# Peptides against a protein of PDB entry 4U39, part 184

Target 1, 302 residues: chain A of PDB entry 4U39
Amino acid sequence: SIKVIGVGGGGNNAVNRMIENEVQGVEYIAVNTDAQALNLSKAEVKMQIGAKLTRGLGAGANPEVGKKAAEESKEQIEEALKGADMVFVTAGMGGGTGTGAAPVIAQIAKDLGALTVGVVTRPFTFEGRKRQLQAAGGISAMKEAVDTLIVIPNDRILEIVDKNTPMLEAFREADNVLRQGVQGISDLIATPGLINLDFADVKTIMSNKGSALMGIGIATGENRAAEAAKKAISSPLLEAAIDGAQGVLMNITGGTNLSLYEVQEAADIVASASDQDVNMIFGSVINENLKDEIVVTVIATG

## One batch from the design tools (peptide; made by RFdiffusion4, then SolubleMPNN)

Design b2_p27_7_s4 (from b2_p27_7, 10 letters changed)
Fold by OpenDDE base, seed 4:
Structure b2_p27_7_s4 (fold): chain B 302 residues (1-302), chain A 27 residues (1-27)
Amino acid sequence: as target 1 above (302 residues)
Amino acid sequence: MPLKVYETDKKLILTGKISDILEYLRS
């Protein structure tokens, strides 16, 4: 089984976005120290952590409280994650609960033997230096606790949105990028009817890979596949080129009109930016909710 | 890793070396 666990406010917003986008084949778990915020989650499984420590009032933007809350609730977390083959841990770093609890939860998942993937955000610079410093500590702890860590640099989102984009929309876009990171992987692995997917191949590409880079491209029109692929490999979200990757995950998603030619074009572009001997998980996915858009997601591991 | 092919009505999943995946897509 594949489980997605959202930790704290940002993580739970991302999980809600995943549910709204009908990401299939995964179990959703919402974790928070704030009981009121947790009640707003759309996840089937809701877990309040640190009930004794926080009394449901949240972590007060203190990562140490978030950490202690997860430690207090370790047994409950273990029970919720038991039997998972893969666990996605998603959080907005810089806050109290997400920053402190996400590494603890990730370590619990890893100790249970699950392939553990972190998908987290760095705060925007405008959120202040304190949040940036807290996020740096949380990301460092996540790197030690996961098999693969995708870090979304929120400031780079500002390069792909309109200059007049309201601050609240920038946060929504960050939640959407978290969603895209999880969905880009889960759509490749969590495939109903593909009971025979060799999970060992997934482990080969994602196990003990450390930091991973993610690029996303979206396009429409006649050259949409090529444009989307070019945008993905040159994405501002990529902090480095993908040419040194030890593994690649590629997802091309389109509507019912997605052609084999478009799939080939996109694959060729991504391949041209990678070592040809690199192991890849490639997916072409039809999403009936997409009309004329193609979305290409590239994740470079190692 | 060897090329593996998984296909449904809505998904084509390929695992393997990039070169092998490209060759398969072109065939």
Scores: peptide ipSAE 0.701, ipTM 0.974, DockQ to the pose 0.925
Fold by OpenDDE base, seed 3:
Structure b2_p27_7_s4 (fold): chain B 302 residues (1-302), chain A 27 residues (1-27)
Amino acid sequence: as target 1 above (302 residues)
Amino acid sequence: MPLKVYETDKKLILTGKISDILEYLRS
């Protein structure tokens, strides 16, 4: 089984977006120290952590409280993650619960033998130095606790949105990018009705790879596949080029009109940016909810 | 990694070397 666990406010917002977008083949778990915020989750499994420590009042933006809350609830977390082949841990770093609890939860997943993937955000610079420093500590702890870590630099989101975008919408976009990161992988692996991918091949590409880079491209029109692929490999979300990656995950998603030719064009563009001997998981997915849009997601590992 | 092909009505998944994947898509 594949489980997605959202940790804290940002993680739970991302999980809500995943559910709203009908991401298939995964189980959702919402974790928070704030009981009131947790009640707003759409996840089937809701877990309040650190009930004794916080009394449901949240972590007070203190990562140490988030860490201790997860440690208090270790057995409950273990039970919720038991039997998972793969666990996605998603969080917004810089806060109390997400920053402190996400690494603990990730380590629990890894200790249970699950392939553990972190998908987290780095706070915007405007959130202040304290948030950035807290996030840096949490990201460092996540790197030790996961097989693959995708870090989304929120400041790069500002390059893909209008300069007049309200702060609240920038946070919503960050939640959406978290969703896209998880979905980009899960759509390749979680294939209801398919012969399951050989999970050994997934492990070859994602196990013990450290930091990964993610690029996303969306386009419409006659050259939409090529345009989306070019946007993905040159995405502002990429902090470096994907060349030299040890593994690549590529997903192209389109509507019912997605052609094999479009799939080939997108694949050729992504391949041109990587070594031809690199191992890849490639997927083309039909999403009937997409009209004229093509979405290309590229994840480079190692 | 050897080429593996998984196909349904809504998904085509390929695993393997990029060169092998490209060759398959072109066939």
Scores: peptide ipSAE 0.707, ipTM 0.974, DockQ to the pose 0.921
Fold by OpenDDE base, seed 5:
Structure b2_p27_7_s4 (fold): chain B 302 residues (1-302), chain A 27 residues (1-27)
Amino acid sequence: as target 1 above (302 residues)
Amino acid sequence: MPLKVYETDKKLILTGKISDILEYLRS
């Protein structure tokens, strides 16, 4: 089984977006220290952590409280994650609950033997230095606790959106990028009705790979596949080129009009940026909710 | 890793070396 666990406000917002987009083949868990915020989650499983510590009042933007809350609720977390083959831990780093609890939860997942993937955001620079510093500590802890860690630099999202984008919309976009990161992988692995992927191959690409890079490209029109692929491999979200990666995950998602030619074209572009001997998980996915859009997600591991 | 192919009406999943994946897609 594949589980997605959203931790704290940002993580739970991302999970809500995943549910709204009807991401299939995964189980959703919402974790928070704030009971009121948790009630707004659309996840089937809602877990309040640190009930004794926080009394449901949240972590007060203190990562140490988030950490202790997860530690307090370790047994509950273990029970919720038990039997998972793969666990996605998603959070917005820089706050209290997400920053502190996400690494603990990730470690629990890893200790249970699950392939553990972190998909987290760094705060925007405008959120202040304190959040950046807290995020750095949380990311460092996540790196040790996960098999693969995707860190989304929120400041790079500002390069993708219009300069006039309101701050609130920038946060929404960050949640969406988190969603895209998880969905980009889960769509490849969670294949209802398919003969299960040899999970050993997934482990080969994602186990103990440390930091991974993610690029996303979206395009419409006649050359949409090529454009989306080019955007993905040159994405502002990529802090480095995908060249030299030890493994690659590629997802191309389109509507019912997605052609094999478009799939080939996109694959060729991504492959041109990678070593040909690199192991890849490639997916072409039809999403009936997409009209003329093609979305290419590339994740480079190692 | 060896090429593996998984296909449904809505998904085509390939695992293997990039070169093998590309070759498959072109075939």
Scores: peptide ipSAE 0.700, ipTM 0.973, DockQ to the pose 0.922
Fold by OpenDDE base, seed 2:
Structure b2_p27_7_s4 (fold): chain B 302 residues (1-302), chain A 27 residues (1-27)
Amino acid sequence: as target 1 above (302 residues)
Amino acid sequence: MPLKVYETDKKLILTGKISDILEYLRS
């Protein structure tokens, strides 16, 4: 089984976005110290952590409170994650609950033997230096606790959106990028009606890989596949080129008119940026809702 | 790792070396 656990406000917003976008084949768990915020989750499983410590009032933007809350609720977290083959831990770093609890939850997942993938955001610079510093500590702790860690630099989202984008919309886009990171992987692995992928191959690409880079490209028109692929490998979300990666996950999603030629063209472009002997999980997915759009997601590991 | 192919009406999943995946897609 595949579980997605959203931790704190940002993580739970991302989980809500995943549910709204009908990400298939995963179980959703919402974790928070704030009981009121947790009630807004669409997840099937809702877990309040640190009930004794916080009394449901949240972590007060203190990562140590988030950490202690997860430690208090360790047995509950273990029970919720038990039997998972893979666990996605998603959070917005810089806050109290997400920053403190996500690494603890990730470690619990890893200790249970699950392939543990972190998908987290760095705060925007405008959220202040305190959040950036807290996020750095949380990311460092996540790196030790996960098999693969995708860090989304929120400031790079500002390069993709209009300069006049309201702050609230920038946060929504960050939630969407978190969704895309999880979905880009889960669509490849969680394949209802398919013979399950050999999970050993997934582990080969994702186990003990440390930090991973994610690029996303979206395009329409006659050259949409090539354009989307080019955008993905040159995405502002990439802090470095995908060259030198030890593993690659590639997802191309299109409407019912997605052709094999377009799939091939996109694959060729991504492959041109990678070593030919690198192990890859490649997927082409039909989504009837995309109409003329093609979305390419590339995740480079190692 | 060896090339593996998984296919449904809505998904094509390939696992393996990039070179093998590309060769498959070109065939």
Scores: peptide ipSAE 0.702, ipTM 0.973, DockQ to the pose 0.918

Design b2_p27_8_s1 (from b2_p27_8, 16 letters changed)
Fold by OpenDDE base, seed 1:
Structure b2_p27_8_s1 (fold): chain B 302 residues (1-302), chain A 27 residues (1-27)
Amino acid sequence: as target 1 above (302 residues)
Amino acid sequence: MKEIKFFAVTKSKEELKKAFEEEKAKL
């Protein structure tokens, strides 16, 4: 089974976006130290961690409280994650619960033998230096606790949205990018294709790879596949070029009008931007909600 | 409509092209 665990406020917002977008074939778990915030989760499984430590009042933006809260609730987390083949741990780094608890939860998932993928955000620069420093510590701890860690730099979201985008919409876009990172991988495994990917192949590309880069491209029109692929490989979300990556996961999602030629064109562009000896997993997904849009997600590992 | 989800695991660009052409031939 595939489990998505949202940790703290940002992680739970991302999980809510995944549920709202009907990401199929995954079980959702919401984890928080704040009981009131947790009640707003759409996840079927809601877990309050650190009930003794925090009394449900949250972590007070302290990562050490988030860590201790997850440690207090270790047995409950183990029970909730038991039998997962894959675990996505999603969080907004820089806060108390997400920053502190996500690495502990990831380690629990990994110790249970699940393929453990972190999908996390760095805070925006405007959230202040304290959040950036806390996020850096949480990201460092996540690297040790996961098989693959996708880090989304929120400041790069400001390069893909309009300059007049309200702060609230920038956070919603961060939640959406987290969704796209999880969904881009989960759809390759959880949704039956004409060719089912062996979970072993995904495990080979993602196991013990450390940091991964994610690029997203969206386009419409006659050249939409090529444009989406070019946008994905040149995405501001990529902290580096994908040419040095040992592994690439590519998802091409389109509407019912997605053609085989468009899929080929997009795959050829990404493969041409990658190393010649790169291990590539390619997937194509039809989403009736995309109409005329193509979304290309590229995850580069290694 | 058959949701044609293509998944290919390839080690090279050439293998990707081959896998794609093989699947295209099945359609």
Scores: peptide ipSAE 0.070, ipTM 0.686, DockQ to the pose 0.613
Fold by OpenDDE base, seed 2:
Structure b2_p27_8_s1 (fold): chain B 302 residues (1-302), chain A 27 residues (1-27)
Amino acid sequence: as target 1 above (302 residues)
Amino acid sequence: MKEIKFFAVTKSKEELKKAFEEEKAKL
């Protein structure tokens, strides 16, 4: 089974966004130290951590409280994760619960033998230096606890959105990018596909790879596939070029009008921007809600 | 147009081309 764990406020907002977009084939778990915030989760499984430590009042923006809360609730986390083949740990770094508890939860998933993928955000620069420093510590702890870590720099989302975009919409876009990172991988495994994508192949590409880069491209019109692929490989979310990547996961999602030629064109562009000996897993997914849009997600590992 | 759902694992550009030709032959 595939489990998605939202940890703290940002992680639970991302999980709510995944549920609202009907991401299929995954089980959702909401984890928080704040009992009131946890009640607002749409996840079927809701876990309050650190009930003795925090009394349900949250971590007070302290990562050490988030860490200790997850440590207090270790047995409950182990039980909720038991039997997962893959675990996504999603969180907004820089807060108390997400920053402190997400690495502990990831380590528990890894120790249970699940393929453990972190999908986390760095805070916006406007959230202040304290959050950025806390996020750096949480990201460092996540690197040790996961097989693959996708880090989304929120400041790069501001390069994709209009300058007049309200702050609340910038956070919604961060939640949407977290969704795209999880869904881009989960659809490769959980979508009833025509072809034997063995979970073993995904596991080979993602196991013990450390940091991964993610690019996203969206386009419409006659050249939409080529434009979406070019946008994905040049995405502001990429902290480096993908030319040195040893592994690439590519998801090409379109409406019912998605053609084989469009999939080929997009995949050829991404493969041409990658290493010659790259292990590339690509998937094509139909989403009826996209109509004339193509979404290309690229995750580069190694 | 026929709905196209496929996945492929490739190690090279040549294997990618081969995978597309195999899926194209199923259409």
Scores: peptide ipSAE 0.041, ipTM 0.646, DockQ to the pose 0.547
Fold by OpenDDE base, seed 4:
Structure b2_p27_8_s1 (fold): chain B 302 residues (1-302), chain A 27 residues (1-27)
Amino acid sequence: as target 1 above (302 residues)
Amino acid sequence: MKEIKFFAVTKSKEELKKAFEEEKAKL
């Protein structure tokens, strides 16, 4: 089974966004130290961690409280993650619960033998230096606790949205990018397709790879596949070029009019931008909600 | 050696499967 665990406010917002977008074939778990915030989760499984430590009042933006809360609730986390083949741990780094608890939860998932993928955000620079420093510590701890860590630099989201985008919408876009990171992988595995991804192939590309880069491209029109692929490999979300990437996961999502030619064209562009010896897994997903849009998600590992 | 694996997820099962299997076999 595939489980998505949202940790703290940002992780739970991302999980809510995944549920709202009907991301299929995954079980959702919401984890928080704030009982009131946790009640707003749409996840089927809701877990309050650190009930003794925090009394449900949250972590007070302190990562050490988030860490201790997850440690207090270790057995409950283990039981919730038991039998998962894959675990996505999603969180907004820089806060208390997400920053502190996500690495602990990721380690628990990994110790259970699940392929453990972190999908996390760095805070926006405007959230202040304290959050950025806390996020750096949380990201470092996540890197040690996961098989693959996708880090989304929120400041780079400001390069792909309108400059007039309200702060609240920038946070929603961060939640959406977290969704895209999880869904881009989970759709390849969990959605009953014509050719299902062998989970062993995913393990080969994602197991013990450390940091991964994520790029997203969206396009419409006659060259939409090529444009979406070019946007994905040049995405502001990529902290580096993918030219050295030895592993690539690619999702090509389109409407019912998505052609095999468009899939191939997009795959060839991404493959040509990657290492010459790249191991690329690409999936094509037909989403009936996409009319003329193609969405290319690239996850580069290694 | 570059390895490209083809996967397709669609509700319309039969036609796309055949096409992707054929392309996968050429690689």
Scores: peptide ipSAE 0.047, ipTM 0.603, DockQ to the pose 0.102
Fold by OpenDDE base, seed 3:
Structure b2_p27_8_s1 (fold): chain B 302 residues (1-302), chain A 27 residues (1-27)
Amino acid sequence: as target 1 above (302 residues)
Amino acid sequence: MKEIKFFAVTKSKEELKKAFEEEKAKL
């Protein structure tokens, strides 16, 4: 089974966005120290952590309170994650609950023997230096607690959106990028698709790989597959080039007119931008809502 | 919504083609 656990405000917003976009084949868990915020979650499973420590009033933007809240609720987290083959831990880093609790939850998932994937954001620079420093500490702790860690640099989202984009919309786009990171992997596994990806193949690419890079590309028109792939491998979300990546997960989503040629063309572009001996897993999804659009998601590991 | 999802791990172009055709036939 696949479980997605959203931790704190940013993680819970991402989980809500996943549910709203009908990401299938996953169980959703919302975790928070703020009981009022937790009640707004769309997740089936809602867990208040650190009820004794925080009294449901949240972590006060303190990561140490978030950490202690997860430690207080360890047994409840273990029971909620039990029997998962894969666990996604999603959080916005820089806050109290997400930054402190996400590494503890990730370690619990890993200790249960689940393939543990972190999908987290760095705060925008405008959120201030304190959040950036807290996020750096949380990301460091996440690296030790996960098999693979995808870090989304929120400042790079500002390169993709219009300069006049309201701050609230920039946060919604961060939630959407978190969704795309989780869905890009979960769709590869959770869909009973033609080619049973042996979960062993996903484990080979994602187990003990440390930091991963994520790129997204969208295009339309005659060369849409090649353009989407080129945009994915040159995505502003990539903190480095994918050259030398030993493992790649690629998702190609298109409309009913998606051709095998387009899938191959996009895969060849991504493989050519990776290591010569790259172990690539690629998936294709036909979504009737995309019409003429192709979306390419690339996750590079190693 | 009818979604066709298919995935391949380093399989031959022939296996990928067969897979793609089999899923298109389920639509």
Scores: peptide ipSAE 0.031, ipTM 0.525, DockQ to the pose 0.336

Design b2_p27_8_s3 (from b2_p27_8, 15 letters changed)
Fold by OpenDDE base, seed 1:
Structure b2_p27_8_s3 (fold): chain B 302 residues (1-302), chain A 27 residues (1-27)
Amino acid sequence: as target 1 above (302 residues)
Amino acid sequence: MKKIFFFAVTRSREELQAAFEEARAKL
């Protein structure tokens, strides 16, 4: 089974966006120290951690409280994650619960033998230096606790959105990018396809790879596949080029009009931008809601 | 390059399977 665990406010918002977008074939778990915030989760499984430590009042933006809360609730987390083949741990780094608890939860998932993938955000620069420093510590702890860690730099979202985008919409876009990171991988595994990916192949590309880069490209029109692929490999979300990547996961999502030629063209562009010896897992998904849009998600590992 | 190709398409399994087998034979 595939489990997606949202940790703290940002992680739970991302999980809510996944549920709202009908991400199929995954079980959702919401984890928080704040009981009131947790009640707003759409996840089937809601877990309050650190009930004794926090009394349900949250972590007070302290990562050490988030860590201790997850440690207090270790047995409950183990029970909730038991039998997962893959675990996505999603969080907004820089807060108390997400920053502190996500690495502990990831380690629990890994110790249970699940392929453990972190999909996390760095805070926007405007959230202040304290959040950036807390996020850096949480990201460092996540690297040790996961098989693959996708880090989304929220400041790079500001390069994708309009300059007049309200702060609330920038956070919603961060939640959406987290969704795209999880969904881009989960759809490759959980969606019954014509060719089922062997979960062993996914494990080969994602196990013990450390940091991964994520690029997203969206386009419409006649050259939409090529444009979406070019945007994905040049995405502002990429902290580096994908040319040195040993593994690539590619998802091409389009409407019912998505052609095999468009799929091939996009795959060839991404493959040509990658290492010559790259191991590439490629998937295509039809989403009737995309109409004329193509979304290319590239995850580069190694 | 090992391309592992996963297709989740709602279109006729047969046409896509044939195109995939042809693509797989070229890889």
Scores: peptide ipSAE 0.024, ipTM 0.558, DockQ to the pose 0.108; fails the geometry check
Fold by OpenDDE base, seed 5:
Structure b2_p27_8_s3 (fold): chain B 302 residues (1-302), chain A 27 residues (1-27)
Amino acid sequence: as target 1 above (302 residues)
Amino acid sequence: MKKIFFFAVTRSREELQAAFEEARAKL
């Protein structure tokens, strides 16, 4: 089974966005120290952590409170994660609950023998230096607690969106990028294909790889597959080129008109931009809502 | 039925091509 855990405000917003986009084949768990915020979650499983420590009033933007809240609720987290083959831990880093609790939850998942993937955001520079420093500490702790860590630099989202994009829309786009990172991988595993992917191959690419890079490309028109693939490998979300990556996961999502030729063309572009000896897993997904749009998600590990 | 194609390609353009041929044969 695949479990997605949203941790704190940003993680819970991302989980809500995943549910709204009908991400299938995963169980959603919302974790928070704030009981009022947790009540707004759309997840079936809602877990208040640190109820004794925080009394449901949240972590006060303190990562140490978030950490202690997860430690207080360890047994409850273990029970909720039991029997998961894969666990996604999603959070906005720089806050109290997400920054402190996400590494603890990730370690619990890993200790249970689940393939543990972190999908987290760095705060925007405008959120201030304190949040950036807290995020750096939380990301460092996540790196040790997960098999693969995808870090989304929120400042790079400002390169994809219009310069006049309101701050609230930039946060919504960060939640959407978190969704795309989780969905891009989960669709490869959870959705029955014509050729079933062995979960062992996913484990080989993602186990103990540390940091991963994520790129997203979207295109329409006659060359949409090639354009989407080129946009993915040159995505502003990539902190580096994928040429040195030992492993690549690629998701190609399109409408009912997605052709096998378009999938091949996109896969060839990504493979050609990767290491010569790259282990690449790719999948194509049909989403009837995309019409003429193709979305390529690339996750580079190693 | 959502037609989903998954290909694990470990190392070569030949394996990629073989995976596409297998997928095409199942379509």
Scores: peptide ipSAE 0.211, ipTM 0.787, DockQ to the pose 0.578
Fold by OpenDDE base, seed 2:
Parts: structure tokens; sequence; C-alpha cells
Structure b2_p27_8_s3 (fold): chain B 302 residues (1-302), chain A 27 residues (1-27)
């Protein structure tokens, strides 16, 4: 089974966005120290951590409280994650619960033998230096606790949205990018295709790879596949070029008019931008809601 | 309904092309 665990406020907002977008073939778990915030989760499984430590009042933006809350609730986390083949741990770094608890939860998932993928955000620069420093510590702890860590730099989301975009919409876009990172991988595993992907191949690309880069491209029109692929490999979300990446996961999602030629053209562009000996898993997904849009998600490892 | 149209695992550009040719032969 595939489990997505949202940790703290940002992680739970991302999980709510995944549920609203009907991401299929995954089980959702919401984790928080704040009992009131947890009640607003749409997840089937809701777990309050650190009930003795926090009394349900949250972590007070302190990562050490988030860490201790997850440590207090270790047995409950183990039971919720038991039997998962893959665990996505999603969180907004820089807060109390997400920053402190997500690495502990990821380590528990890894110790249970699940393929453990972190999908986390760095805070916006406007959230202040304290959040950036807390996020750096949480990201370092996540890197040690996961097989693959995708870090989304929120400041790069501001490069892909209008300058007049309200602060609340920038956070919604961060939740959407977290969704795209999880869905881009989960759709490759959880959805039956014309050709079934072996989960062992996904494990080979993602196991013990450390940091991964994620790029997203969206386009419409006659050259939409090539444009979407070019946008994905040059995405502002990429902290570095995918040049020299030894492992690539690629999702090509389009409407019912998505052609094999478009899938080929997009995959050839991404493969050409990667190492010569790249181990690439690519999948194409039909989403009737996209009409004339193509969405390319690239995750580069190694 | 979301449906996966095609999957391929490749280690080279040549294997990518072969996977597309196989997929075309199945459609």
Amino acid sequence: as target 1 above (302 residues)
Amino acid sequence: MKKIFFFAVTRSREELQAAFEEARAKL
C-alpha cells in the first residue's frame, strides 16, 4: 500500500489539496499537535501526536516540541504506517510540528521497511529568518531519515505566479506543488496502465538517493508536449540542472487527446537533458479534466 | 477517470525508443 502522511499545518493543507483533487490509490494520514487544526483535515486517518506534551495546543512554532511529540506517539505512528510499501511524508518546514515531527515519522517509516519519500517546502523568505533556520535543521534531519527527499523552495513559486498574487494564493500554490510531487510518483505506481510498472524499479531509482530535484512544466497548443518538457527541465523549482541525473521519474499527464507522439517527444527531451546512462521511469496519464493541457513532472535523483 | 496510458523503464535512449515501438505495437 501507499500512504501519504501530512505532518503539521502545511502537510495537512497539502493532504487536503490531494483529497480535493481525487489523487487515487493512496491512503491519507493527517498528523498534528494541534487538535483543532487536525479536526479540519479531510484525511480518513487523523492522529494527534504529543497529547501529553502539548495538550492539543500545538507545538508553539518550536521544532523540539514537534520532535518530542512524535517521539511520545511513536507506537501510534508505527501502527498507522504498518504494512505500507511506500510512505510519502509531506510537511512545510520552518514550523513547530512539521519541522520537528516529520523527520521522526520518516525514520519510523524507513525502520518499518517502507520506501520513504519526503516532499517538503522551504518557507518563503518573507516568513522570516527564524523559519528559514528552523527549516534548514528540519531538512537536514529529513535527509538522514528518508530514501529520497524532494525540497520545494517556496521562493521559486513566486517566479511562476503573478507578482500581484495574494500571499494566501502563494501558499495554495505551495500546497499544489506538494500535491504534484506526490501525485507525479503515486500515479506511476498506484494506477494500472497498459504496461504495469514494477514497484522494484521505483525502489531502484528512489532507495537511498538522498536529495532529489523536481521540475514541473505546463503547456497548451500544437507543440505542448515539447514546451511542457522544456519547462519541466528548466523549472524554477529545480535548484540545479538535471544534467548528470542517474535516475529520473517522469509523469506526462494530458487529456483524452494525448498522443503517443507527444509522450515520445516529451520523454526524448527529458532523457536528452539527463545522463547518457539515465535510468528513467516514465509514465503517461490521461486526465479528462486537462482538456488541451499537458503537465510534465520530472523528479531527478542521483 | 485517470488512466495510465503507458509506462516504460529505460536505461538508455535506445531502450526508450524500443519501449515506444513496443507500446505502438500494442495500441
Scores: peptide ipSAE 0.058, ipTM 0.593, DockQ to the pose 0.830
Fold by OpenDDE base, seed 4:
Structure b2_p27_8_s3 (fold): chain B 302 residues (1-302), chain A 27 residues (1-27)
Amino acid sequence: as target 1 above (302 residues)
Amino acid sequence: MKKIFFFAVTRSREELQAAFEEARAKL
């Protein structure tokens, strides 16, 4: 089974966005130290952590409180994650609960033998230096606790959205990018296809890879597949080029008119931009809502 | 029913092409 665990405010917003976008074949778990915020989760499983420590009042933007809250609730987290083959841990780094609890939860998932993937955000620079420093500590702890860590640099979202985008929409786009990171992988595993992906192949590409890069490209019209692939490999979300990537996960999502030729063209572009000996897993997903759009998600590991 | 095509493409453009040929044969 695949489980997605949203940790703290940002992680729970991302999980809500996943549920709203009908991401299938995954179980959703919302974790928070704030009981009121947790009640707003759309997840089927809601877990309050650190009830004794925090009394449900949240972590006060302190990562050490988030950490101790997860440690207090370890047995509950273990029971909720038990039997998962794969666990996505999603969080907004820089806060209290997400930053402190996500590494603890990730370690619990890994210790249970699940393929553990972190999908987390760095705070925007405008959220202030304190959040950025807290996020750096949380990301470092996540890197040790997961098999693969996707870090989304929120400041790079400002390069893909309109300059006049309101701050609230920039946060929504961060939640959407978190969704795309989880969905891009989960759709490859959880959705029955004409050719099913072996979960062993996913484990080979994602197990103990450390930090991964994520790129997204969207295009329409003629050559939309090639354009979407080029946008994905040159995405501002990529902190570096994928030319050294030994493992690539690629999701190509399109409407009902998505052709096998378009999928091949996109895959060839991404493969050509990766290491010569790249292990690539790609999947093509039909989403009837995309009509003429193609979305290429690239996750580069190694 | 979302039709998903999965191709594990291991190490070469040749394997990529073979995977596409296999998918075409299953369509």
Scores: peptide ipSAE 0.185, ipTM 0.782, DockQ to the pose 0.626

